# Peptides against a protein of PDB entry 3KDP, part 22

Target 1, 230 residues: chain A of PDB entry 3KDP
Amino acid sequence: PFLIFIIANIPLPLGTVTILCIDLGTDMVPAISLAYEQAESDIMKRQPRNPKTDKLVNEQLISMAYGQIGMIQALGGFFTYFVILAENGFLPIHLLGLRVNWDDRWINDVEDSYGQQWTYEQRKIVEFTCHTPFFVTIVVVQWADLVICKTRRNSVFQQGMKNKILIFGLFEETALAAFLSYCPGMGVALRMYPLKPTWWFCAFPYSLLIFVYDEVRKLIIRRRPGGWVE

## One batch from the design tools (peptide; aimed at target 1 K196)

Design b2_p15_4_s4 (made by RFdiffusion4, then SolubleMPNN; from b2_p15_4, 11 letters changed)
Fold by OpenDDE base, seed 5:
Structure b2_p15_4_s4 (fold): chain B 230 residues (1-230), chain A 15 residues (1-15)
Amino acid sequence: as target 1 above (230 residues)
Amino acid sequence: DLEKKLAEIEAKAKA
């Protein structure tokens, strides 16, 4: 996300405080939850054919899968960001290169895609209004990520949702998202303005995409054991 | 919420 901000010179889609809340709040408990996940029934039955080569290939494939999931999460956040800005008059094409003027306190006549002029304060309100939905989008996408990370090869439907620690992690990140989104003073303290409840649903297609992607991946792995998709 | 904040800013700018 930060690289796109630098390369495209768009208004900041995700605030530094929001990033800290993701890294310190939403990611830690899920990671701990996964450490206590029960071993898959199929992993216990299959010894690696070659422990040295199969381990390296497997670590590389896992790393690529997590990288792809992270990219889908970022895309979901950016989608929400662009939708909110578009609803406020800033089309995606108009945002390219706008950051310099957007962040300048002395420019109070930045035009949107429809010729409306925006003061610095108005622009910052819109920007901070985007930070909360971006965060919430990441949380909603992480629901799917947490669920799919329970298993490497088995379907979620086969493994089930029996891990109480995982459920606690999902509750914690959701409660944190609600607190940051709706608690009085968060707009001033964290630059996270209150979010309309409808924006929680904007991330659902991406959560579904991650879920479908992982289920398809796992299905391919089950049908082609030792394939390059593992 | 955004509309309310914008209205508050506009009101302060006119005062």
Scores: peptide ipSAE 0.021, ipTM 0.532, DockQ to the pose 0.140
OpenDDE base, seeds 1, 2, 3, 4: peptide ipSAE 0.014, 0.021, 0.013, 0.019; ipTM 0.552, 0.612, 0.387, 0.547; seed 3 fails the geometry check

Design b2_p15_5 (made by RFdiffusion4)
Pose (drawn by RFdiffusion4):
Structure b2_p15_5 (pose): chain A 230 residues (1-230), chain P 15 residues (1-15)
Amino acid sequence: as target 1 above (230 residues)
Amino acid sequence: VEEKREEYLEEIFER
């Protein structure tokens, strides 16, 4: 978001104070939760790891959290900022520029995609309404994430969901977001504004894509263990 | 100010 905010001079989809709600808020518990994960094989049957090679964090990993599942989480994140605004007038393209004027506190008269003229606090209360659900499609996609960052070889049907804590992280993470968006206050404190029902289910095809993609990876590997995918 | 903000929110929710 902050990257395109520079590219397409677009209204900032995800705000800063909004970001310290992901890893400090919703994400904390779900992550703590993996540490409770049983194995995937006789670990005490493999030679010891090797401090020089096979590191904790590596090429093959960053190529995943950033290069892959990372992107698919954003295509889902933007897609609903694109919906929050068009369902409210600003059909996408009439966005490729607004910021310069949009962020102006004096230009209270700005054309949308129909003619309607918006003030400042009038349209910002939509910009923040834009954060509030980017901050969701992010929590929504992290369901499909917290469930494939569960295993690294086994299909979720081979390992199952016996992690009676990780599941809690879900119910928390999600509900925490709702509370962070409906309590009389989160708006005037965090630029968090209540959402309309249709609004939550945006990232859903995307959460389910992240899900399906990861499952198919693992399968390939298990079918071709020395092959390219692994 | 708060009443205007609530009005804007109602207009947004109508869409």

Design b2_p15_5_s1 (made by RFdiffusion4, then SolubleMPNN; from b2_p15_5, 6 letters changed)
Fold by OpenDDE base, seed 5:
Structure b2_p15_5_s1 (fold): chain B 230 residues (1-230), chain A 15 residues (1-15)
Amino acid sequence: as target 1 above (230 residues)
Amino acid sequence: MEEERQRILEEIFSR
């Protein structure tokens, strides 16, 4: 997200505080929960792999899959960001190159896509209003990510939701997201303003996309054992 | 400043 912010020269989509909340609050508990997940039902039926070739290939493929999932998460966050700014008069095309004027406190006549002028305070408030929904979008997309990480080959429908620790992790990150979004004083303390209930739904298409992507990947692996997708 | 911020937020949320 920060790299795209620099390259596109757009207003900051995600604050440093929210990034820290993601890294420390939403990633740790779920990661620990995966360590206690039940073994995949077919793992003991697999033939021994070649330790020299198959290990390196699998590590590269896993790394690539995580990279792709991370890209989908980022896209979901940016989608939510663009929706909120568009609802407030700033279309995505108008945001390109706007950062310099946006961050200048002495410019109080920045125009939106409809010719409305925005003061520095107004546009900073709308910027900070984007941070919380971006964070929430990451959390909602992480629901799908955590669920799909339970298995490498089996479908989620086959493995089920038996890990209570994973369920607790999902609840914890959701509760944290709700707390940071709606607790009084978070706007002052963390500049995390509340979000409209409708903005929660911006993440769902991307959560579904991750789920579908992984189920298709696993389906391919099941149909073509030893292929390059595993 | 806080009252003004709240007013702006209300405007954003009313859209």
Scores: peptide ipSAE 0.227, ipTM 0.860, DockQ to the pose 0.814
OpenDDE base, seeds 1, 2, 3, 4: peptide ipSAE 0.215, 0.207, 0.022, 0.211; ipTM 0.850, 0.849, 0.610, 0.850; seed 3 fails the geometry check

Design b2_p15_5_s2 (made by RFdiffusion4, then SolubleMPNN; from b2_p15_5, 7 letters changed)
Fold by OpenDDE base, seed 1:
Structure b2_p15_5_s2 (fold): chain B 230 residues (1-230), chain A 15 residues (1-15)
Amino acid sequence: as target 1 above (230 residues)
Amino acid sequence: MEEERKAILEELFSR
């Protein structure tokens, strides 16, 4: 998000506080929960890794984790961001290059896409209003990530949801997201303003996309073992 | 400032 902020010169889509809330609040419990996941049904049937030839983390795994899934997450966040700004009069094309004027405290007549003037305070409120839904979008997408990380090749439907700690992690990150979004004083304490319940749904297509993507990937792996998709 | 923020938020939520 920060790279796109710089490159596109748009208002900041995700604040540092919200990033910290993601990294420390929503990622920790789910990550620990995976340590308690039941082994895949076929794990003991797999050949041992050759420590001389096989890397623990291969390029395909890195590509999937950071290049593909991470891109889908980012797209989901930016989609939510653009929806909120568009609902507030700022169409995506109008945001390009707007950052300089957006962040200037002395400019109180920044026009939106419809010619409405926005004060600095109004702009900062809508900016901070975007941070929370962006964060929530990441959390909702992380539901899919956490679920798909349970297995390398087996479908989630085959492996099941037996890990109660993983389920607890999903509830914890969701509860944290709800708390940070709706608890009074979070706007002052963390600059996390409340979001419309409808903005939660902006994330669901991307969460579903990740889930479908991974199930298709796993299906391909099951049908073509040893392929480049593994 | 807080009242203004609330008013702006209410406006944002009303749209």
Scores: peptide ipSAE 0.066, ipTM 0.779, DockQ to the pose 0.809
OpenDDE base, seeds 2, 3, 4, 5: peptide ipSAE 0.022, 0.016, 0.029, 0.025; ipTM 0.608, 0.601, 0.729, 0.663

Design b2_p15_5_s3 (made by RFdiffusion4, then SolubleMPNN; from b2_p15_5, 6 letters changed)
Fold by OpenDDE base, seed 5:
Structure b2_p15_5_s3 (fold): chain B 230 residues (1-230), chain A 15 residues (1-15)
Amino acid sequence: as target 1 above (230 residues)
Amino acid sequence: REEERQQILEEIFSR
């Protein structure tokens, strides 16, 4: 997200506080959940043919999968960001290169895509209004990520939702998202402004995309044991 | 300033 902000020179899509909340709030519980999950019987019974090479290849494939999931999460966040700014008169094309004027407090006549002028204060409020939905989008996308992490080869439909730690993780992330979004004073303390209910749904296509991606990947692994996607 | 912020937020959320 930060690299795209620099390269595209767009208004800041995600604040520092929000990033810290993601790193500390959303990454810890998934890691704990994964550590206490029941091992898949089919994976744990399979001995590697070559312990050195097969382990290295498997670690690289897992790392690549996490990288791809992270990209989908970022895309979901940016989608929500662009939707909110478009609803407020700033189309995506108009945002390219706008950051310099956007961040200048002495410019109070920045025009949107429809010719409406925005003061510095108005622009900053709409910018910060994007930060909370970006965070919420990451949380909603992470619901799918947490569910798919439960299994390596088996479908979610086969494994079920029996892990209480995973359910607790989903609840904790959702509660944190609700707290940061709607608790009084969060706008002043953290610049986390409340969300429209409709903005919660912006992430759902990307959660579905992660779910479909992982189910397809697992299906390929089951049908082609020892393939490069394992 | 807080009142102005609230007015702007209300405008954003009314769209």
Scores: peptide ipSAE 0.263, ipTM 0.874, DockQ to the pose 0.822
OpenDDE base, seeds 1, 2, 3, 4: peptide ipSAE 0.256, 0.014, 0.041, 0.019; ipTM 0.871, 0.581, 0.739, 0.668

Design b2_p15_5_s4 (made by RFdiffusion4, then SolubleMPNN; from b2_p15_5, 7 letters changed)
Fold by OpenDDE base, seed 4:
Structure b2_p15_5_s4 (fold): chain B 230 residues (1-230), chain A 15 residues (1-15)
Amino acid sequence: as target 1 above (230 residues)
Amino acid sequence: MEKERKEILEKIFSR
């Protein structure tokens, strides 16, 4: 998100507080819970890996975890961001290059896509209003990510939901997201302003996309073992 | 600040 903020010169899509909430609140507990996931049913039936040639974590696995799925998560967040700004008069094309004027506290007449002028304080309220839904979008997309990360080859339906700690992690991050979004005073304390219930649904297409993508990937792996998709 | 914030939030939620 921060790289796109710099490259596209758009208003900041995700605040430092929300980043910290993601890193410490929503990423840590689920990540630990994945370490206790029950092994994939076919792993114990495989021959031992060659410790000299095979790595537990290789560039391909890193690419899958941080590249592909992470990109879909980021796209989901940005989609939510653009939807909210568009609802407030700022179309995506108008946001390009707007950062300089957006962040200047002395400019109180920044125009939206419809010619409405926005003061600095008004713009910052809208900006901070995007942070909470962006965060929530990440959490909702992480539901799918956590579920699919349980297995490498087996379908989610085949492996099942046996890790109680992982299930707890899903509820914990969801409860945290709800708390930060709707608890009175969060807008003042953390600049996490309330979000419309409809903004929760901005994440669902991307959660579904991750799920479908992973199931298709796993299906390909099952049909073509040893292929580049594994 | 608080009053303005509430007004803008109300405007956002009314859309």
Scores: peptide ipSAE 0.191, ipTM 0.848, DockQ to the pose 0.789
OpenDDE base, seeds 1, 2, 3, 5: peptide ipSAE 0.179, 0.166, 0.024, 0.189; ipTM 0.840, 0.834, 0.611, 0.847; seed 3 fails the geometry check

Design b2_p15_6 (made by RFdiffusion4)
Pose (drawn by RFdiffusion4):
Structure b2_p15_6 (pose): chain A 230 residues (1-230), chain P 15 residues (1-15)
Amino acid sequence: as target 1 above (230 residues)
Amino acid sequence: EEVLEFLEEAEEERE
């Protein structure tokens, strides 16, 4: 988001104070939760790891959280900022520029994609209405995430969901977001504004994509263990 | 609620 905010001079989809709600808020508990994960094999049957090679964090990992599942999380994140605005007038393209004027506190008269003229606080209350659900499609996608960052070889049907804590992280993470968006206050405190029902289910095909993609990875590996995918 | 109502009113003005 902050990257395109520079590229397409677009209204900032995800705000800063909004970000310290992911890893400090919704994400904390779900992550703490993996540490409670049983194995995937006789670990005490493999030679000891090797401090020089096979590191904790590596190429093959960053190539995943950033290069892959990371992007698919954003295509879903933007897609609903694109919906929040068009379902409210600003059909996408009439966005490729607004910021310069949009962020202006005096240009209270700005054409949308119909003619309607928005003030400042009038359209910002939509910009923050844009954060509030980017901040969701992010929590929504993190369901499909918290469930494939669960195993690294086993299908979820081979390992199952016996993690009676990780599941809590879900119910928490999600509900926390709703409370962070409906309590009389989170708006005037966090630029968090209540959402309309149709609004939550945006990232859903995307959460389910992230899900399906990861499952198919693991399968390949288990069919071709030395092959390219692994 | 007020934000949603305001957005519905803005949608009706556009229609």

Design b2_p15_6_s1 (made by RFdiffusion4, then SolubleMPNN; from b2_p15_6, 6 letters changed)
Fold by OpenDDE base, seed 5:
Structure b2_p15_6_s1 (fold): chain B 230 residues (1-230), chain A 15 residues (1-15)
Amino acid sequence: as target 1 above (230 residues)
Amino acid sequence: SEVLELLEKRNEERK
């Protein structure tokens, strides 16, 4: 998110608090998943290949998959960001290069795509209105990650444990998202403004994308005779 | 919320 922010010079799409929530909630899930997969690989002693090579290959595949999923999640977040800003009069093209004037508190007549002028305070409200939905989008997209984990052809034990951990993680993330979004005072304290119900649905196309991605990935892996199916 | 009300007001003004 920060890279796009810097390169495109758009208004800040994700706040510090939101980032912290993502890091604490979202990033733990892959780490736990990897830990369990490593443990299972050690236990199951799958076909005696070079244990070192098999572990490395598996770790690389999993790392790559989660990295790609993370990218899709970020794209979903940005999509939500653009939708919200567009709904409020700022079309995506207009946002390019707007950051300089957007962040200037002394400019109170920044025009949107329709010629409406926005004060600094109003602009910041719109900006921060995007932060919570960005996080929520990531959470919703991660629901798809839970589903794809259930469809993995791994051991029942690994799949079961992963699912339980994922469910718990997603529950915590969802609860946190709801708390930050709708608890009174969060807007004042953390600039976490409430979401319109429609904004929750912005993530759904990307959840579907993750599902499709995983199915394609699995298909490719299954076509490799000696490959790891994860 | 006050935020949503403000945004809605702005949206109405733009229309």
Scores: peptide ipSAE 0.320, ipTM 0.888, DockQ to the pose 0.758
OpenDDE base, seeds 1, 2, 3, 4: peptide ipSAE 0.296, 0.173, 0.235, 0.245; ipTM 0.880, 0.825, 0.853, 0.859

Design b2_p15_6_s2 (made by RFdiffusion4, then SolubleMPNN; from b2_p15_6, 7 letters changed)
Fold by OpenDDE base, seed 5:
Structure b2_p15_6_s2 (fold): chain B 230 residues (1-230), chain A 15 residues (1-15)
Amino acid sequence: as target 1 above (230 residues)
Amino acid sequence: DEVLKLLEENRKKRE
């Protein structure tokens, strides 16, 4: 997110508090998933090949998959960001290069795409209004990860434990998102402004994308002899 | 919510 912020010179899409919440909250689910996938791969006795190389290949494949999921999550967050700003009069094309004027407290007449002037305070409000939805989007997209985990060919024991842990993790993430978004005083204390209910749905296409991605990935793996899943 | 109210007011100004 920060790379795009710097390269495109757009208003800050993700705040520090939001980043911390992502790092501390949302990272748990992927980590758990990775741990269980690795355990499954270790239990699955393959024919004696070079155990070192096989392990490395499997770890790389898993890492790539979760890396790609992370990218999709980020895209979802940015989509939500653009939707909110567009709803508030700032079309995506207008945001390019706007950061300098946006962040200048002495400029109180920044125009949106419709010619409306925005004060510094108003701009910051709408900016921070994007931060919470970005986090929420990540949480919603991670709901798809739960489904992904359920559809894997894990052992009954591993699948059961994973599901319970993942459900708990997603519950905590969702509860945190709701707390940060709707608890009184969060706007003042953390600049975590409330979400319109409609903004929750911005993530749904990307949740679907993750689901489709994983199904395709699994299909490819199943068709390859000696894959880490078999 | 004051934030949502502000945003809604601004939206109405654009229409």
Scores: peptide ipSAE 0.209, ipTM 0.839, DockQ to the pose 0.761
OpenDDE base, seeds 1, 2, 3, 4: peptide ipSAE 0.181, 0.175, 0.161, 0.180; ipTM 0.824, 0.825, 0.815, 0.826

Design b2_p15_6_s3 (made by RFdiffusion4, then SolubleMPNN; from b2_p15_6, 5 letters changed)
Fold by OpenDDE base, seed 5:
Structure b2_p15_6_s3 (fold): chain B 230 residues (1-230), chain A 15 residues (1-15)
Amino acid sequence: as target 1 above (230 residues)
Amino acid sequence: DEVLEFLEERRKKRE
């Protein structure tokens, strides 16, 4: 997300607090999950297999999957960002290159796509209105991750303890999202403003994409008997 | 919410 912000010169899609919440929340659950999966893989060691090589391959595949899921989550966040800005008069094409003028506090006549002028303070309000929904979008997409983990047929994954960890992690993320979104004073303290109810649904297409991605991945794995994941 | 009210007012002016 930060790289796209720099390259496209768009208004900042994520706040500092939001980034910290993503790093501490979203990244923690996969890391813990991977650690438990490694322990389970060690329990299921097979004599005919090379434990060191097979473990390494499995770890790489899992890491790659999490990386791809993270990319889809980021795309979902940006989608929500563009929807909110478009709803407030800034179409995506108009945002390209706008950051310089957007962040200049002395320019109080930045025009949106419909010719309305926005003061610096007004622009920052709409910018900060995007920060919380971006995080919420990631949380909603993470719900899909929980569900796909329950339906995995991999011998490497035991669902019981893993599901408890994921459920707990997603509960914490959701509670944090609700707190940051709707607790009084969050706008003043953290510049995180409440969401319209409709903005919660922006993530749903990307949650569906996660399901499709996982089903395709599982299909490919099932068609390769004797693979490293078995 | 004051922020949402502000944004809604801006939207109404655009229409």
Scores: peptide ipSAE 0.359, ipTM 0.892, DockQ to the pose 0.766
OpenDDE base, seeds 1, 2, 3, 4: peptide ipSAE 0.343, 0.324, 0.306, 0.333; ipTM 0.885, 0.880, 0.871, 0.883

Design b2_p15_6_s4 (made by RFdiffusion4, then SolubleMPNN; from b2_p15_6, 5 letters changed)
Fold by OpenDDE base, seed 4:
Structure b2_p15_6_s4 (fold): chain B 230 residues (1-230), chain A 15 residues (1-15)
Amino acid sequence: as target 1 above (230 residues)
Amino acid sequence: DEVLEFLEKAREKRK
């Protein structure tokens, strides 16, 4: 997210607090999922033809898959960001290159896509309105990981343990998201402003996309004899 | 919420 902010010179989509919450909270679920998937792969190992090479290849493929899921999650967050800014008068095209003027506290006449002028303080209200929904979107998109884990062709017992840990992790993330979004004083203390209920649904298409991606991946694995994923 | 009310008022001005 921060790289796109720099490259596109758009207003900052994530604040320091939201970044910390993602790093400490949401990123833990994929990490745990990856660790358990590796453990499951190790247990399900039929005698690998070449244990070292096949293990390394499988770990790389799993890492790539989770990397791609992470990219889809980021895309979901940016989608929510653009929706909120568009709803507040800033169309995506107008945001390109706007960062310099957006962050300048001495410019109080920045125009939106409809010619309305925004003061620095008003712009920051809009920016901080994006922070919480971005985080919430990541949390909601991660719910798809729970579904993916339930549909994996792994041992029922291993899958069950993984699901319990993931469910707990997702619960903690959701509780944190609700706390940060709706607890009084969070807007002032953490610059995480209130979330409209409708913004929770912005993540749903991307959750579906992750689900479809995983199903397609599974289909490819099933169709290839021997499979590249053990 | 005051923030949401502000944003709604801003939206109304654009119409």
Scores: peptide ipSAE 0.242, ipTM 0.849, DockQ to the pose 0.749
OpenDDE base, seeds 1, 2, 3, 5: peptide ipSAE 0.231, 0.208, 0.190, 0.231; ipTM 0.841, 0.831, 0.821, 0.842; seed 3 fails the geometry check

Design b2_p15_7 (made by RFdiffusion4)
Pose (drawn by RFdiffusion4):
Structure b2_p15_7 (pose): chain A 230 residues (1-230), chain P 15 residues (1-15)
Amino acid sequence: as target 1 above (230 residues)
Amino acid sequence: TEVEETFEELLELAE
């Protein structure tokens, strides 16, 4: 988001104070939750790891959290900022520029995609209404995430969901977001504004894509263990 | 008209 905010001079989809709600808020518990994960094989049957090679964090990993499942999380994140605004007037393209004027506190008269003229606090209350659900499609996608960052070889049907804590992290993470968006206050404190029902289910095809993609990876590997995918 | 009504609904929710 902050990257395109520079590219397409677009209204900032995801705000800063909004970001310290992911890893400090919704994300904390779900992550703490993996540490409670049983194995995937006789670990005490493999030679010891080797401090020089096979590091904790590596190429093959960053190529995943950033290069892959990371992007698909954003395509879902933007897609609803694109919906929050068009379902409210600003059909996408009439966005490729606004910021310069949009962020102006005096230009209270700005054309949308119909003619309607918006003030400042009038349209910002939509910009923050844009954060509030980017901040969701992010929590929504992190369901499909917290469930495939669960195993690294086994299908979820081979390992199952016996993690009676990770599941809590879900119910928390999600509900925490709703409370962070409906309590009389989170708006005037965090730029968090209540959402309309149709609004939550945006990232859903995307959460389910992240899900399906990861499952198919692991299968390939298990079918071709020395092959390219692994 | 629909855009204005949606905005007014958003103001109601923001209260």

Design b2_p15_7_s1 (made by RFdiffusion4, then SolubleMPNN; from b2_p15_7, 6 letters changed)
Fold by OpenDDE base, seed 1:
Structure b2_p15_7_s1 (fold): chain B 230 residues (1-230), chain A 15 residues (1-15)
Amino acid sequence: as target 1 above (230 residues)
Amino acid sequence: DEVRERLQELLELAA
């Protein structure tokens, strides 16, 4: 998100606080929960990896985690960002190159796509209004990520959700998202302004996309072991 | 409340 912010010179879609909340608040418990997840039905039937030939973390896993799923997460966040700004009169194309004027506190007549002038204060409110939904979007997408990461090959439908810690992690990150989104003072303290409850659903298509993507991937792996998608 | 009010105002303005 920050790279796109720089490259496209758009208003900042995700603040530092939200990044910290993602990294420290929402990722930690879920990540730990995965360590306590029940083993796949086939794990104990498989021989251990060959330490001479098999890497603990291969390029495919890295590519999947950061190059694919991570990009889908980012796209989900940006989608939410653009939707919010569009609802506030700033169409995506109008945001390109707008950052300089957007961040200038002395310019109080920045026009939106419809010719409405926005003061610095108004612009910052809408900007910070984007931070919370972006964060929430990440959380919602992380639901899918956490669920799909339970297994390497088995479908989620086969593995099930028996790990209480995993479930707790899902609730914890959701509760944190709700707290940061709706608790009074969060706008002042964390620059995370409250959002409409409907914004939680903005990320659902992307969460579903990740889920479907992973299920398809796993299906391919099951049908074609040793494939490039593994 | 102020933030919510302001947000609502902005949304109404943009509508």
Scores: peptide ipSAE 0.005, ipTM 0.386, DockQ to the pose 0.111
OpenDDE base, seeds 2, 3, 4, 5: peptide ipSAE 0.000, 0.000, 0.000, 0.000; ipTM 0.378, 0.308, 0.353, 0.320; seed 4 fails the geometry check

Design b2_p15_7_s2 (made by RFdiffusion4, then SolubleMPNN; from b2_p15_7, 7 letters changed)
Fold by OpenDDE base, seed 5:
Structure b2_p15_7_s2 (fold): chain B 230 residues (1-230), chain A 15 residues (1-15)
Amino acid sequence: as target 1 above (230 residues)
Amino acid sequence: DEVRKRLQELLELAA
C-alpha cells in the first residue's frame, strides 16, 4: 500500500496507526494459534525429502505463494479504498497525482471528478474514512489466510476446524476490528472514522479468492506431489 | 446530490 502511495501519488490509503493495528493487534493472536494447530492427517504418509534439492525449492515455492496471497490482500484493500472514494466523487483516474494538492492544508478547492470542491478538512475526513475499511478488508481477508495456513497439503474440508484457539483468534481480530471501527473517539485518536457496516462485505470476494486459490493449489499438490506449485 | 449527501453523513460521523 505504501509503495503504491508513493508511485502513484494518490491519497494515503492506509495510515501508519492502521498498519500498527494490523501488525500488533490482528496478526499476533492468529499467529500464536497456528502453533497449536493439529498436524496434518497424512504427515506420516509423505515420502522423505531429498535434502540436496527439496529444501531450497520448497522454501522458494512457499515464499512465492505467501507473496501472492499478500498481493491479493493489498488488492482487496485498494478495491475498497477506490470504491469509497468513487462514492464520494473521486474516480480512480482522478486520484493519480492528486496527493500533493490533497495534503496541502492551504488548498481548500480541490475538485473531485464531478467538479465539487473539497476543503482540506473535508478531504481528511474522507481519507480517514478510507483507512477504516482498508483495515477491515485486511481483517476479513485474514480470515481466509488463517484458515488456509492450517495445512500445507490437505484441504480445509479434510482437516476441519477443530482448533479452538484458532477460532478464538478469528473472533478476537474481528472484535478488535469492530472496536477500532466504531468505538467513539477512534477517529480522533487513531484517524479511523466509523463506516457503515455494509462495507465489511466489500472484502468477501477477495477472501473467497484467496480461499479458492489455496484450495486449488493444494489440490494440484495432492495430484502432483513435488510439482512446481508445492 | 448523492456526493453532497454522503459528505454530510461523513461529517456527522466524524463529529
Scores: peptide ipSAE 0.016, ipTM 0.501, DockQ to the pose 0.681
OpenDDE base, seeds 1, 2, 3, 4: peptide ipSAE 0.011, 0.014, 0.000, 0.000; ipTM 0.379, 0.440, 0.303, 0.358; seed 4 fails the geometry check

